Peptides against a protein of PDB entry 4GMN. Designs and how they scored, part 29

Target 1, 375 residues: chain A of PDB entry 4GMN
Amino acid sequence: RYANITLLALVTLASIGTDFQETLVKGNQGSRESPISAADEEWNGFDDADGDAMDVDQKSSSGEDQEEDYEEIDVKEDDEDDDDDSITSEMQADMERVVGADGTDDGDLEDLPTLRELIQTAVPQLIRLSNLPIDSDESLTIQSHALSALNNISWTISCLEFANGENANIHNAWYPTAKKIWRKTILPILEADSADLKLATQVTSLAWAVARVLHGETPTDGNPHRKFISLYHSSKQQAGGNSNSIEEPEDPFQGLGVKCIGVVGSLAHDPAPIEVNREVGVFLVTLLRQSNNVPPAEIVEALNQLFDIYGDEELACDKEVFWKDGFLKHLEEFLPKMRTLTKGIDKRTQPELRTRADEALLNLGRFVQYKKKHA

## One batch from the design tools (peptide; aimed at target 1 E161 K259 R356)

Design b2_p15_3 (made by RFdiffusion4)
Pose (drawn by RFdiffusion4):
Structure b2_p15_3 (pose): chain A 285 residues (1-30, 108-237, 251-375), chain P 15 residues (1-15)
Amino acid sequence: RYANITLLALVTLASIGTDFQETLVKGNQGDLEDLPTLRELIQTAVPQLIRLSNLPIDSDESLTIQSHALSALNNISWTISCLEFANGENANIHNAWYPTAKKIWRKTILPILEADSADLKLATQVTSLAWAVARVLHGETPTDGNPHRKFISLYHSSKQDPFQGLGVKCIGVVGSLAHDPAPIEVNREVGVFLVTLLRQSNNVPPAEIVEALNQLFDIYGDEELACDKEVFWKDGFLKHLEEFLPKMRTLTKGIDKRTQPELRTRADEALLNLGRFVQYKKKHA
Amino acid sequence: SKPTLLKPSEIPRPL
């Protein structure tokens, strides 16, 4: 039963996690009662995956169970985070998911992050999941072991398809949990790291630049948020952004539209947004 | 003017 009974179940649950994304797209061309697949994924499939993700690991075989369990959690969390939850959008699905997303973080991502050593493959798996969960949680994400510090250290140390880089994952997840209403100091650290990435953009891969700019736009674009005054202005983030604008233009033109297109067009949008961003705040004390 | 933010569906999916 081993090869069939356990591994097959996980790989399939993960595929179900992947393919539900097509239901969302196709459904648009035409209390989760209307979405039983999603209902069952959250209420039934996910609790067992959190369990499996936790347990040793005493042996290599259970090292594979954990990995597969993390793959399913990742696919589901990612697909769910592909929904618009800003404003009142998709509120039914948000309430069904949010507590579970908190559990995945506390019970899965955090204990694994507690024992630093040793894997890169596994370190990549947890960060991917954590990025997916934090895209929904938005600074409501738990601040316990000061996880942003660990993901920040993971970025620099793992320095030794552009958007699949682990560094991109570290930028996204730390950037997502630093939105309001996060601890203002947690925001300060994450914001400082994201801006430092620009000041020292001399060697940062272009995709990591685009993610850093998107994360910053996403965080400090509202003057009513305490962190806009408490960090963005208090630490003068505006100067580095104005200084980075010329540097950003050359790197964007340094990207072969023909080889490969997506990064180029994505970077064009970031510089465009970067320019518009430098104006809006320039207008605000 | 305000910058345009990315939609979640527009963000590249991780492996």

Design b2_p15_3_s1 (made by RFdiffusion4, then SolubleMPNN; from b2_p15_3, 4 letters changed)
Fold by OpenDDE base, seed 4:
Structure b2_p15_3_s1 (fold): chain B 375 residues (1-375), chain A 15 residues (1-15)
Amino acid sequence: as target 1 above (375 residues)
Amino acid sequence: PKPKLLKPSELPRPV
């Protein structure tokens, strides 16, 4: 009985996360001027950070060296694991609150309060449910549903603009929760070394959604980028052996390989450690060099990640990785291969893959030209 | 019904 209520709550939370995403996508489609019509604007990167650096006139007041002895207040996070068996009643009450707030069909900014309740109230319980000991098929089902709900919520939040201090209240509420999802849900599941490709795909999808907000500020504990690179390679080895059992998702962009690339790309953004950036950058460039054996969707994602990581010349990774490791040459050598790959995609059978490949090819040409101008 | 899982392809890229 309790399990059925928990599963219903998890299904409802996962649905709410989908409905919010559909609303956000509709809102953001109105602001998307097609990026194709700015053909004459000089492409100066992807981040037009109009960092209007407010000249904070730092008046150098030579104030004396008071050695304030910062007593490290050892904030013992008493992880009081309050094993409150009331999770189902709280989750039901929280679900009723979240669903009750969603009852106002007023279209623009009003959904943000409900999203805050979802972050603050529902997500912590989903994290708890994802950490239940797996001792039965029922506990596996609960975990899978909790991961599905967390995935949908995290993906929805990752569609909010956070540049230039936009949605800062949502970002500030999400950021600690996203780190908690990473540490308490994603890392333990990755470390459990489960042969379950379905679970690996679920956790990798969630990890990508979380990493699209945390970027290089994603916790580096246990070198998660290497775990996802290893998972990428392992998934390719398994697919080669047993042609009958992996239902390749009909959507090329839903493959575990694409998700692994998306995660590691996001993890390599500034302020990621330069060595993490290098390992990811080398991985991505290696995929381009081996493109004859790589699915086109993974190439599209790898290119997009390379543009997003190395689009800014002011970042330490530009000098220390991009230029130092000679990535421009590899991108130039890949450009004719990308043209051939893109032309090989049938517009009739794979229209989305072809569109995204045409865009990535255009961006590759622009990016190579940009980097040559700024050399 | 099982909720639709959000797909990266169905998501706006951050601009």
Scores: peptide ipSAE 0.035, ipTM 0.736, DockQ to the pose 0.048
OpenDDE base, seeds 1, 2, 3, 5: peptide ipSAE 0.030, 0.028, 0.034, 0.030; ipTM 0.733, 0.731, 0.737, 0.730

Design b2_p15_3_s2 (made by RFdiffusion4, then SolubleMPNN; from b2_p15_3, 4 letters changed)
Fold by OpenDDE base, seed 5:
Formats: C-alpha cells, structure tokens, sequence
Structure b2_p15_3_s2 (fold): chain B 375 residues (1-375), chain A 15 residues (1-15)
C-alpha cells in the first residue's frame, strides 16, 4: 500500500519532468516558425567586426525539375483524448513563465512556485530514495523510479538556456541541487561495482543531464570521467560477446555509449582540470580513429562534444591539449571517413541519425577550416 | 570569428 503510493508519486514526478521538457521543446520550436531554408540558420554567436566580404561566385547550375509525385499519406489523426490530468494549471503557468522570463540573479523562484517545490522539496526526497539500501525487489524498483524522476527533471532543466545570464534564478536554485545529485546519487552508484547495465544506463543518463549544466564545475573527486570511459569500454565488450540482443534502443542516441560520451564531453569543459580534459579529448579522438567499429550516433556525439570543448581558442585546453596533442590532424584525416559514414545512413529508415550526421559533417568541415586559419 | 557551429537540433529525450 505505501509502496504503491510511493511508486505512483515517483511516476507522476517523472511524467511532470517529461511533459515539462516537451513543452520547453515546443515553446522553442514555436519561435522557429520561419521556414528553415537549408542554407541560412544564422547562429548569432560572437561579434567580430572585421568586414572583409569574400565574393563567392554563384555559378548557376540549371538542374532539371523532376516532379517526384509524393503521395500524401493521409495519416488520420486519431484524436485519442488521453486526458492525462498530470499537468496542473499552475504547472502550465510556471512552464510559460520559464520560457519568457528574464530571471533575476538571486536564485529566488517566487514567480515559479511549482519549479521551486520540485527543486527544493521533491528532488531532495528523490536523492534519499535513490540511496536506500537495496534489500528487496521493492527497494530496487523504488531506486529505479527515483532515478527516472531525477533524470527527467535534470534533463528538463538542462534544456534551459543559461548562457549570458539567462534563467539565472533557475540556474542558481538548481546548481547546488545538481552538485548534491552528483555527490549523493551518481558517485555512490558508480562506486558500487554493479554489473547491472540497466542501473548503469539510468545513472549515466542522469549524470549527462547534470553534467550538461555543471560542465567543468562538476565535482572531479574520484575521477568520474575514467569511470564513464571504463563503462563505455565494458558495455562494448558485453554487447560483442552475448548474441542475446540486449535490445539496442530503437533510438540510436539513447544507447549507453552515446550517454557515456555525453557525460565525459560535458565534464571536460573549462574550468575542468587540463588532465581531465586531455584524457577525455584523447578518448573522443580515439573513437574517430577507430570509427569503423563505432556506431554512427556515438561518432555524431563525439564530434559535437569535441566542437563544444575546443571551439574556444581563448581556453587553456586549446593550447595545452588541442594543439599540443595534435587533434587537428586527426579531425582532418577523419573528414573523408565522416562523409562516407554520413552517406551510408539511409534517410528513409534513420532520418534523425542522417540529419544529425549531416549537421556534424558540416560542422567538422567548418571546424577544421577555422582551426587551420587560427594555427 | 568562431565558426558558427550548429547546436544539435534534438537533445536526447529523457527516457
């Protein structure tokens, strides 16, 4: 009886985290109603004023109009009114405010009472439940649901923009709680040498969500980056040995390998210790060198992490790791392999994977050109 | 100028 109420409360907290994320994603898509013509997504980062207009000659290639008659598949919207009464009118009002508010720096969530109670009241209880002694299948189920709720809340918060002081109130409220999740939930589970790949996947997903906000300020105690690199390698050894298909998640980006890359990439950002950055950077570049045996989704994630870590030439890791360890050569040598890999992905069967690989290939070309200009 | 790198369009969905 008490267990069923606790599980229902944990499922409800996990659903609230998911629904809040979906609304943040939809709110950010609503501002994108301008038709994305494939050419001109202007990422408005960094005003450097020097205006040398390179004339790129537009050579007019007249390619012939093949009208491929795509039959309109009339997908009947079955309006299953699933009245999921999970989102209160107060939660919706908080969600609308989070998308629109210039947050004050004080970490005060007075205007966000539901988010405040989620961070200050619910999350500390979820941390407690994730740390219960495992003595029964019931305690294991409670831990799993507490980790799922923490995951969804942490992912949702990690989807907020915190650059340039945006959402500073939410950031300041979340930051100490995120460090507490790391120290009290993530580290103890990673130190418990559990052969449970399900638990390892749950804690790695949570660790990625937390590290996407904390970045290089994530606690480095006990070298957690090495634990996630070890987990990456261990997961590959288990998948290769047993022909029992652990059902690879239908989404290639939900794989434990991708999650491990996302965690260690996020941990390697400035102000991470240079040796942590180096070990992660070498791991990521080594995946590109071994790309023939690496899933395409892990290559996409490893590239994105490398761009985010080493995109800033003013950071100590640019000089002390990127240039010193010769990463540019490995990225340049990988460029033709990435073109082959991306072209090998079927757009019809794996549209998301193909889109993200096309983006990562474009970014790799731009990144290599940029680094060559700034050598 | 830093290269305009595209952010990943889709974040991993919470599972």
Amino acid sequence: as target 1 above (375 residues)
Amino acid sequence: PKPRLLKPSELPRPV
Scores: peptide ipSAE 0.028, ipTM 0.736, DockQ to the pose 0.493
OpenDDE base, seeds 1, 2, 3, 4: peptide ipSAE 0.025, 0.028, 0.026, 0.028; ipTM 0.720, 0.738, 0.731, 0.737

Design b2_p15_3_s3 (made by RFdiffusion4, then SolubleMPNN; from b2_p15_3 with S1P T4R L15V)
Fold by OpenDDE base, seed 5:
Structure b2_p15_3_s3 (fold): chain B 375 residues (1-375), chain A 15 residues (1-15)
Amino acid sequence: as target 1 above (375 residues)
Amino acid sequence: PKPRLLKPSEIPRPV
């Protein structure tokens, strides 16, 4: 009885996190309808300040009108009005305010009472539930649901813009809580020598969401980047040995390998220790060198992390790691391999993977050109 | 419904 109420509450908190993300994504799509004029804007780096959406020149290939008469499969929209009564009118009002508010710097969430209660009241309880002693299948189920709720909340918050002091009130409220999730939930689970790949995938997803806000300010105690690199390699060894298809997630970007890359990339941002940055940068560049045996989604993620880490030339990691360790040569040598890899992805069967690979290929070309100009 | 685990891929990257 108590367990079922706890599980229902954890499911509800995880749903609130999902619905809040969907609202933020829809709100941010509405602002993108400004026609970005196709000016040949000179790519000036990946500065956190200049969020100039790179104009993807959709060259209109005039493909000929083959009228393939695809029979309209009249999929009756059964309007199952799933009255998902999960979102209160107060939660909707908070979500609308988060999309539109110039946040005050005080970390005060007076105008966001639902988000305040989520961060200040719910998340500390979820941290407690994720750290319960595992003594039963029930306690394991509670931990998994608590991690799922923490994941969804943390991902949703990581979708907010925090550059240029945007949402500073939310950032300031979240930041100490994010550090607490890292120290109290993520590190203890990573230190527990658990062969549970499901738990490892859940904690790595949560770690990525938390690290996307904390970046290089993520606690470096116990070298967590090395633990995630080790987890990456261990996951590859297990997948290669057992012909039991652990169902590769239908979404190639949900793989444990992609999540490990996302975590370590986020951990390597300034002001991370230069040796942490170097170990991560060498790991990412090594994936590109070994690309023949690396899933395309992991290559896309590794490229994006390399752009985000080394896009600013004013950062200490540019001089002390990127130039010093000769990363430009490896990126330039990878460019023809990336073109082949991207062209090998079927647009019909893997449209998302192909789109993200086309974008990463474009950005790799621009990044190599930029770094050659600034050499 | 089971809450979908928020997918890292659903985050719009700045292009």
Scores: peptide ipSAE 0.035, ipTM 0.743, DockQ to the pose 0.049
OpenDDE base, seeds 1, 2, 3, 4: peptide ipSAE 0.025, 0.028, 0.032, 0.034; ipTM 0.716, 0.735, 0.738, 0.740; seed 1 fails the geometry check

Design b2_p15_3_s4 (made by RFdiffusion4, then SolubleMPNN; from b2_p15_3, 5 letters changed)
Fold by OpenDDE base, seed 1:
Structure b2_p15_3_s4 (fold): chain B 375 residues (1-375), chain A 15 residues (1-15)
Amino acid sequence: as target 1 above (375 residues)
Amino acid sequence: MKPKFLKPSELPRPV
């Protein structure tokens, strides 16, 4: 009885975490239609003048009009009103405030009661539940659901823009809680060195969501970046041996490898220790060098992380790691490989992967040009 | 100054 109520509450908290994300994604799409001033600096490319006018002849063949009668299949849109009655009017009002608030700096969530209760009341209980002794299948199930709920809440919060002081109240409320999740949930599970790849995937997903907010301010105790790099390599060794037992996630971007890259990339951002940044940077660049044996989704994520880590020339990691360790050469040498990789992705079967690879290829070209100009 | 890159349109979804 108590377990079933606890499980239901955990599923409900996980749902609430997801529903908040969907609302934030919809809200952020509406605000991005502000006209990006196309500073189309028209890069007037070179006038290659060679005007050879090959005169291709117009031959006129008149093929006959077969009027095929298109039967108008009246597809009744059954408006299945999926009354996803999950979003309370209070949650909607909190989301409208999150999208509209010029954040008052005080870290108080007075105006965001639902989000306040999630952070201050629910998350501490989820941390407690994720730390229960595993002595039964029931306790393992409770841990898994507590991790899922923490994951969804943490991902949703990580989708908020915190750059330039946006959502500072939410950031300030979340930041100490995110550090508690890291220290009390993530680190103990990583230190237990469980061979459970499901648990490893859950904790790595949560770690990525948390690290997307904490960045280089994520606690460096016990060198967690090395644990995630080790987990990446261990997961590849296990997948190569047992072709039958790990359902590769249907979404290539939900793979443990992508999640490991996302975590370590996020951990390497300023103000991370230069040694942490270097070890992660070398790991990411090594994936590009070994790209023939790396899933395309992991390459896309590794590139995005490299752009985010090394995109600012004012950061100590630019001079002390990017330039000092010669990363530009490896990125430049990877450009033709990335073009081949991206062209090899079928747009019909993997449209998302292709789009994200096309974006990453475009950004790689721009990044290499930027770094060459600032050398 | 950080160059403007295209942010991926799709973020990792909660599981």
Scores: peptide ipSAE 0.028, ipTM 0.740, DockQ to the pose 0.445
OpenDDE base, seeds 2, 3, 4, 5: peptide ipSAE 0.028, 0.027, 0.027, 0.028; ipTM 0.738, 0.736, 0.737, 0.737

Design b2_p15_4 (made by RFdiffusion4)
Pose (drawn by RFdiffusion4):
Structure b2_p15_4 (pose): chain A 285 residues (1-30, 108-237, 251-375), chain P 15 residues (1-15)
Amino acid sequence: RYANITLLALVTLASIGTDFQETLVKGNQGDLEDLPTLRELIQTAVPQLIRLSNLPIDSDESLTIQSHALSALNNISWTISCLEFANGENANIHNAWYPTAKKIWRKTILPILEADSADLKLATQVTSLAWAVARVLHGETPTDGNPHRKFISLYHSSKQDPFQGLGVKCIGVVGSLAHDPAPIEVNREVGVFLVTLLRQSNNVPPAEIVEALNQLFDIYGDEELACDKEVFWKDGFLKHLEEFLPKMRTLTKGIDKRTQPELRTRADEALLNLGRFVQYKKKHA
Amino acid sequence: PPPPKPKTLPPRPTP
């Protein structure tokens, strides 16, 4: 039963996690009662995956169960984070998911992050999941073991398809949990790291630049948020952004539209947004 | 007024 009974169930639940994304797209061309697949994924499939993700690991075989369990959690969490939850959008699905997303973080991402050693493959798997969960949690994400510090250290140390880089994942997840209403110091650290990435953009892969710029625009674009005054202005983030604008233009033109297009067009949008961003705040004390 | 936030999603992450 082993090869069939356990691994097959996980790989299939993960595929279900992947393919539910197509239901969302096709559904648009035309209490989760209307979405039983999603309802069952959250209420039934996910609790068992959190359990499996936790347990040792005493043996290599259970090393594979954990990995597969993390793959399914990842695919589900990613697909769910592909929904618009800003404003009142998709509120029914948000309430069904948010507490579970907190559990996945506390019971899965956090204990694994506690034992630093040793894997890169596994370190890559947890960051992917944590990025997916934090895209929904948005600074409401738990601040316990000061996880942003760990993901920050993971970025620099793992320095030894452009958007699949682990570094991109570290930028995204740390950037997502630093949105309001996060601890103002947690925001300060994450914001400093994201800006430092620009000051020292001399060697940062272009995709990691685009993600850092999107994360910053996502965080400090509201003057009513305490962190806009408490960090963005208090630490003068504006100067580095104004200084980076010329540097950003050359790197963007350094990208072959023909090989490959997506990064180029994505970077064009970031510089465009970067320019518009330097103006809006320039207008605000 | 503030510029609208980009809703451009990245590719799905690899395991």

Design b2_p15_4_s2 (made by RFdiffusion4, then SolubleMPNN; from b2_p15_4, 9 letters changed)
Fold by OpenDDE base, seed 1:
Structure b2_p15_4_s2 (fold): chain B 375 residues (1-375), chain A 15 residues (1-15)
Amino acid sequence: as target 1 above (375 residues)
Amino acid sequence: PAPPRSTRLLPPPSA
């Protein structure tokens, strides 16, 4: 009884986190519809060519109005109340405030009651449930659902812009909670060294969502970047041996390899320790060198991480890692390989992967040119 | 010119 109520509550929290993220994505798409000011391309008036419009006398054929007596089939709308409105009107109102806040209205978390309760009340319980002793299939199920709910909440919050002081109230509320998730949920699971690839995928997804907000301020205790790099390599070795392929996720960007790259890339951002940055940077550049054996989605993610980590020339990692370890040469040598890789992706079968690879290829060309000008 | 930054679409939440 208590377990079923707990599972239902965890599923509901995971669904709320999902729907909240979808609404954020839709709202951010709506705000990215900044009106493309229709450039006033002066519609140069079509020259009045004096084409003699022949008066085609359209004979009004009086079609007889056959009043087809449409019998009003009283389709009883069975109001199947699709009670799958997981988003309460309060959650929608909180979302509209978060999305519709042009970054000048630093609303207090007092104005975001649903988000406040998610961070302050729900997440601490989810952290507790994710740390239950695993002594039964029931406790494993509870942990899995708690990790799913934490993942969805953490991803949703990671969709918010924080870079220029936007949403500072949400950032300030989330930041200590994110560190708590890292220390209390993520690290203990990573230290347990479980052969459970499902659990490893869940914790890595959560770790990525958390690290997308904490970046280089993510706790470095126990060198978690090395654990995720090790997990990346271990996952590749296991997939090669057993023909029980864990169903490769239909989405190539949901793979454990992509998630590992996303985590370690996020961990390597400033102000990460230079040696953490170096180890991650070398890992990412090594994936590009080995690209013939690396899934295209992992290459796209690795490139995007490299651009975000090494985009700023004022950062210590630019001089001490990027230039010192000769990363520009590896990126330049990879550029023709990336063109071949991107062209090899079928637009019909993998449209998203192709689009993201085309973008990553464009950015790689721009990045190499940028770095060559600032050398 | 500003450096190229990642235009990452967020991964969907785990279903």
Scores: peptide ipSAE 0.030, ipTM 0.748, DockQ to the pose 0.631
OpenDDE base, seeds 2, 3, 4, 5: peptide ipSAE 0.023, 0.030, 0.027, 0.030; ipTM 0.722, 0.721, 0.746, 0.751

Design b2_p15_4_s3 (made by RFdiffusion4, then SolubleMPNN; from b2_p15_4, 6 letters changed)
Fold by OpenDDE base, seed 2:
Structure b2_p15_4_s3 (fold): chain B 375 residues (1-375), chain A 15 residues (1-15)
Amino acid sequence: as target 1 above (375 residues)
Amino acid sequence: PAPPLSKRLLPRPLP
């Protein structure tokens, strides 16, 4: 009886986290419908937030409109309107406030009561449940559900904008809780060194969500980046040997390898120790050098992490790692391989992977040009 | 069980 109620509550909390993410994604898509004109804006790094409105003189070069007849692929939205009205009116009101809130600097979630209770009341209980001694299949199930709920909440919060002081109240409330998840849930599970790839995938997904907010301020105790690099290599060795297909997740971006790359990339951001940054940077560049044996989704994530880590020239890691260890040469040598890899992805069978690979290829070209100008 | 959220990569703003 108690276990079934606990499991139901954990499933409900995991659902709530999903519904929040979907609504935030829909809300952010509606506000960002400013067409990101694929203008060949020279990527000048991350720091040009000084919006000096360069009057881009619209020289209307009347290039002939090749009306590429975009056959409107009538994606039948199978509106399985599973209107799971599970989003309470209070949760919707909290989400609307998060999208519209001028962040007051106070970590006071007074205006966000549902999010406050989620962070302050629910998450501490989920951390406790994730730390139960595993002595039965029931305790393992409770841990898995607690990790799923923590993952969904952490991913949802990691989808909020925190740049430029946006959502500072949520950031300030989440930050100590995120560190607690890391220290109390993630590290103990990683230290238990269980051969359970499902548990490893769950904890790595949670670690990525947490590290996407904490970045280089993620606790470095016990060198967790090396544990995730080791887990990456171990996962590749197991996939190659046992014809028991652990079903590679149908989504190539759900793979344990992608999640490991995402975690270690996030951990390597400033103000991470330079040696942590170097070990991660060398790992990522080594994946590009070995790309013939690396899934395309892992290459895309590795590139994206390299751009985020080394996109700012003012950071100590630019001089002490990127330039010192000769990363530009490896990226430039990888550019023709990335073009071949991207062209080899079928747009019909893997549209998302192709789109993300096309984006990463474009950004690789821009990044190499940027770094050559700033050498 | 609710599918575990993963990075459905929010469209990275192209820098």
Scores: peptide ipSAE 0.048, ipTM 0.769, DockQ to the pose 0.063
OpenDDE base, seeds 1, 3, 4, 5: peptide ipSAE 0.045, 0.048, 0.044, 0.046; ipTM 0.769, 0.768, 0.772, 0.772

Design b2_p15_4_s4 (made by RFdiffusion4, then SolubleMPNN; from b2_p15_4, 8 letters changed)
Fold by OpenDDE base, seed 3:
Structure b2_p15_4_s4 (fold): chain B 375 residues (1-375), chain A 15 residues (1-15)
Amino acid sequence: as target 1 above (375 residues)
Amino acid sequence: SAPPLSKKLLPKPSP
């Protein structure tokens, strides 16, 4: 009984996190409708040419359709209005405020009561549940659901803009909690070095969501970037041996390899230690050199991470890593390979992967030109 | 079970 209620509550918290993301994505799309000035260009209607209606006299064949008396089984639609998936009016009001708030600098979520309860009340309990001793299938199930809820909450918050002091109140409330998730949930699971690829995928997804907000301010204790690089390599070795049973995620971007790249890329941003940046940068550039054996989705993510890490010439990592370690040469040598890789993706079977590869190829060309101009 | 959220890369405006 208590287990089922706890699982239901964890599923509901994970659903809330998903619906919150969808509405944030819709809200951010709506604000970019700059009023396209309706230029009233009178599209001159093409002339009504008098095409003669040929009167094709189709013969009435009288088929005697037998009226089979289908008894109307009055299936009472029990409108189980599963209204349980409805974003509460309070959640919707919090979302409208998050999208519209020129945030007051006070990290007080007074105006965001649902988000406050999520961060201050729910997340600390989810961290506790993710750290339960695994002694039963029930405790493993609870951990998995707690990680899923933490993942969805963390991903949703990571979709907010923070770069220009936007949403500073949410950032300030989330930042200590994100560090707590990292230290109390992510690091202990990574240190346990379990052969459970499902658990590793869940914790890596959560780690990426958390690192997308913390960036280079993510706790460096125990060299987590090396643990995720190790996990990347271990996942490739296991996939090569057992061709059978790990359901390759239907979405190429949901793979453990992509998630590992996303985590380590996020960890390497300024103000990360220059050695962490170097080790991650070398890892990412090495994937490009080995691209013949790397899934296209991982190449797309590795490129996007390299652009985000090394896009600013004023950062210490530009001089100390990008230029010193000769990354420009590797990106230039990869450009023709990326063109071949992108052209090899079937637009009909993998439309999203092709679109993201076309974008990454365009950005690679621009990035190489930018770096050559600023050399 | 709610699908695990992933990075829907909102198209970054090209620099």
Scores: peptide ipSAE 0.043, ipTM 0.756, DockQ to the pose 0.063
OpenDDE base, seeds 1, 2, 4, 5: peptide ipSAE 0.043, 0.042, 0.043, 0.041; ipTM 0.759, 0.759, 0.762, 0.763; seed 2 fails the geometry check

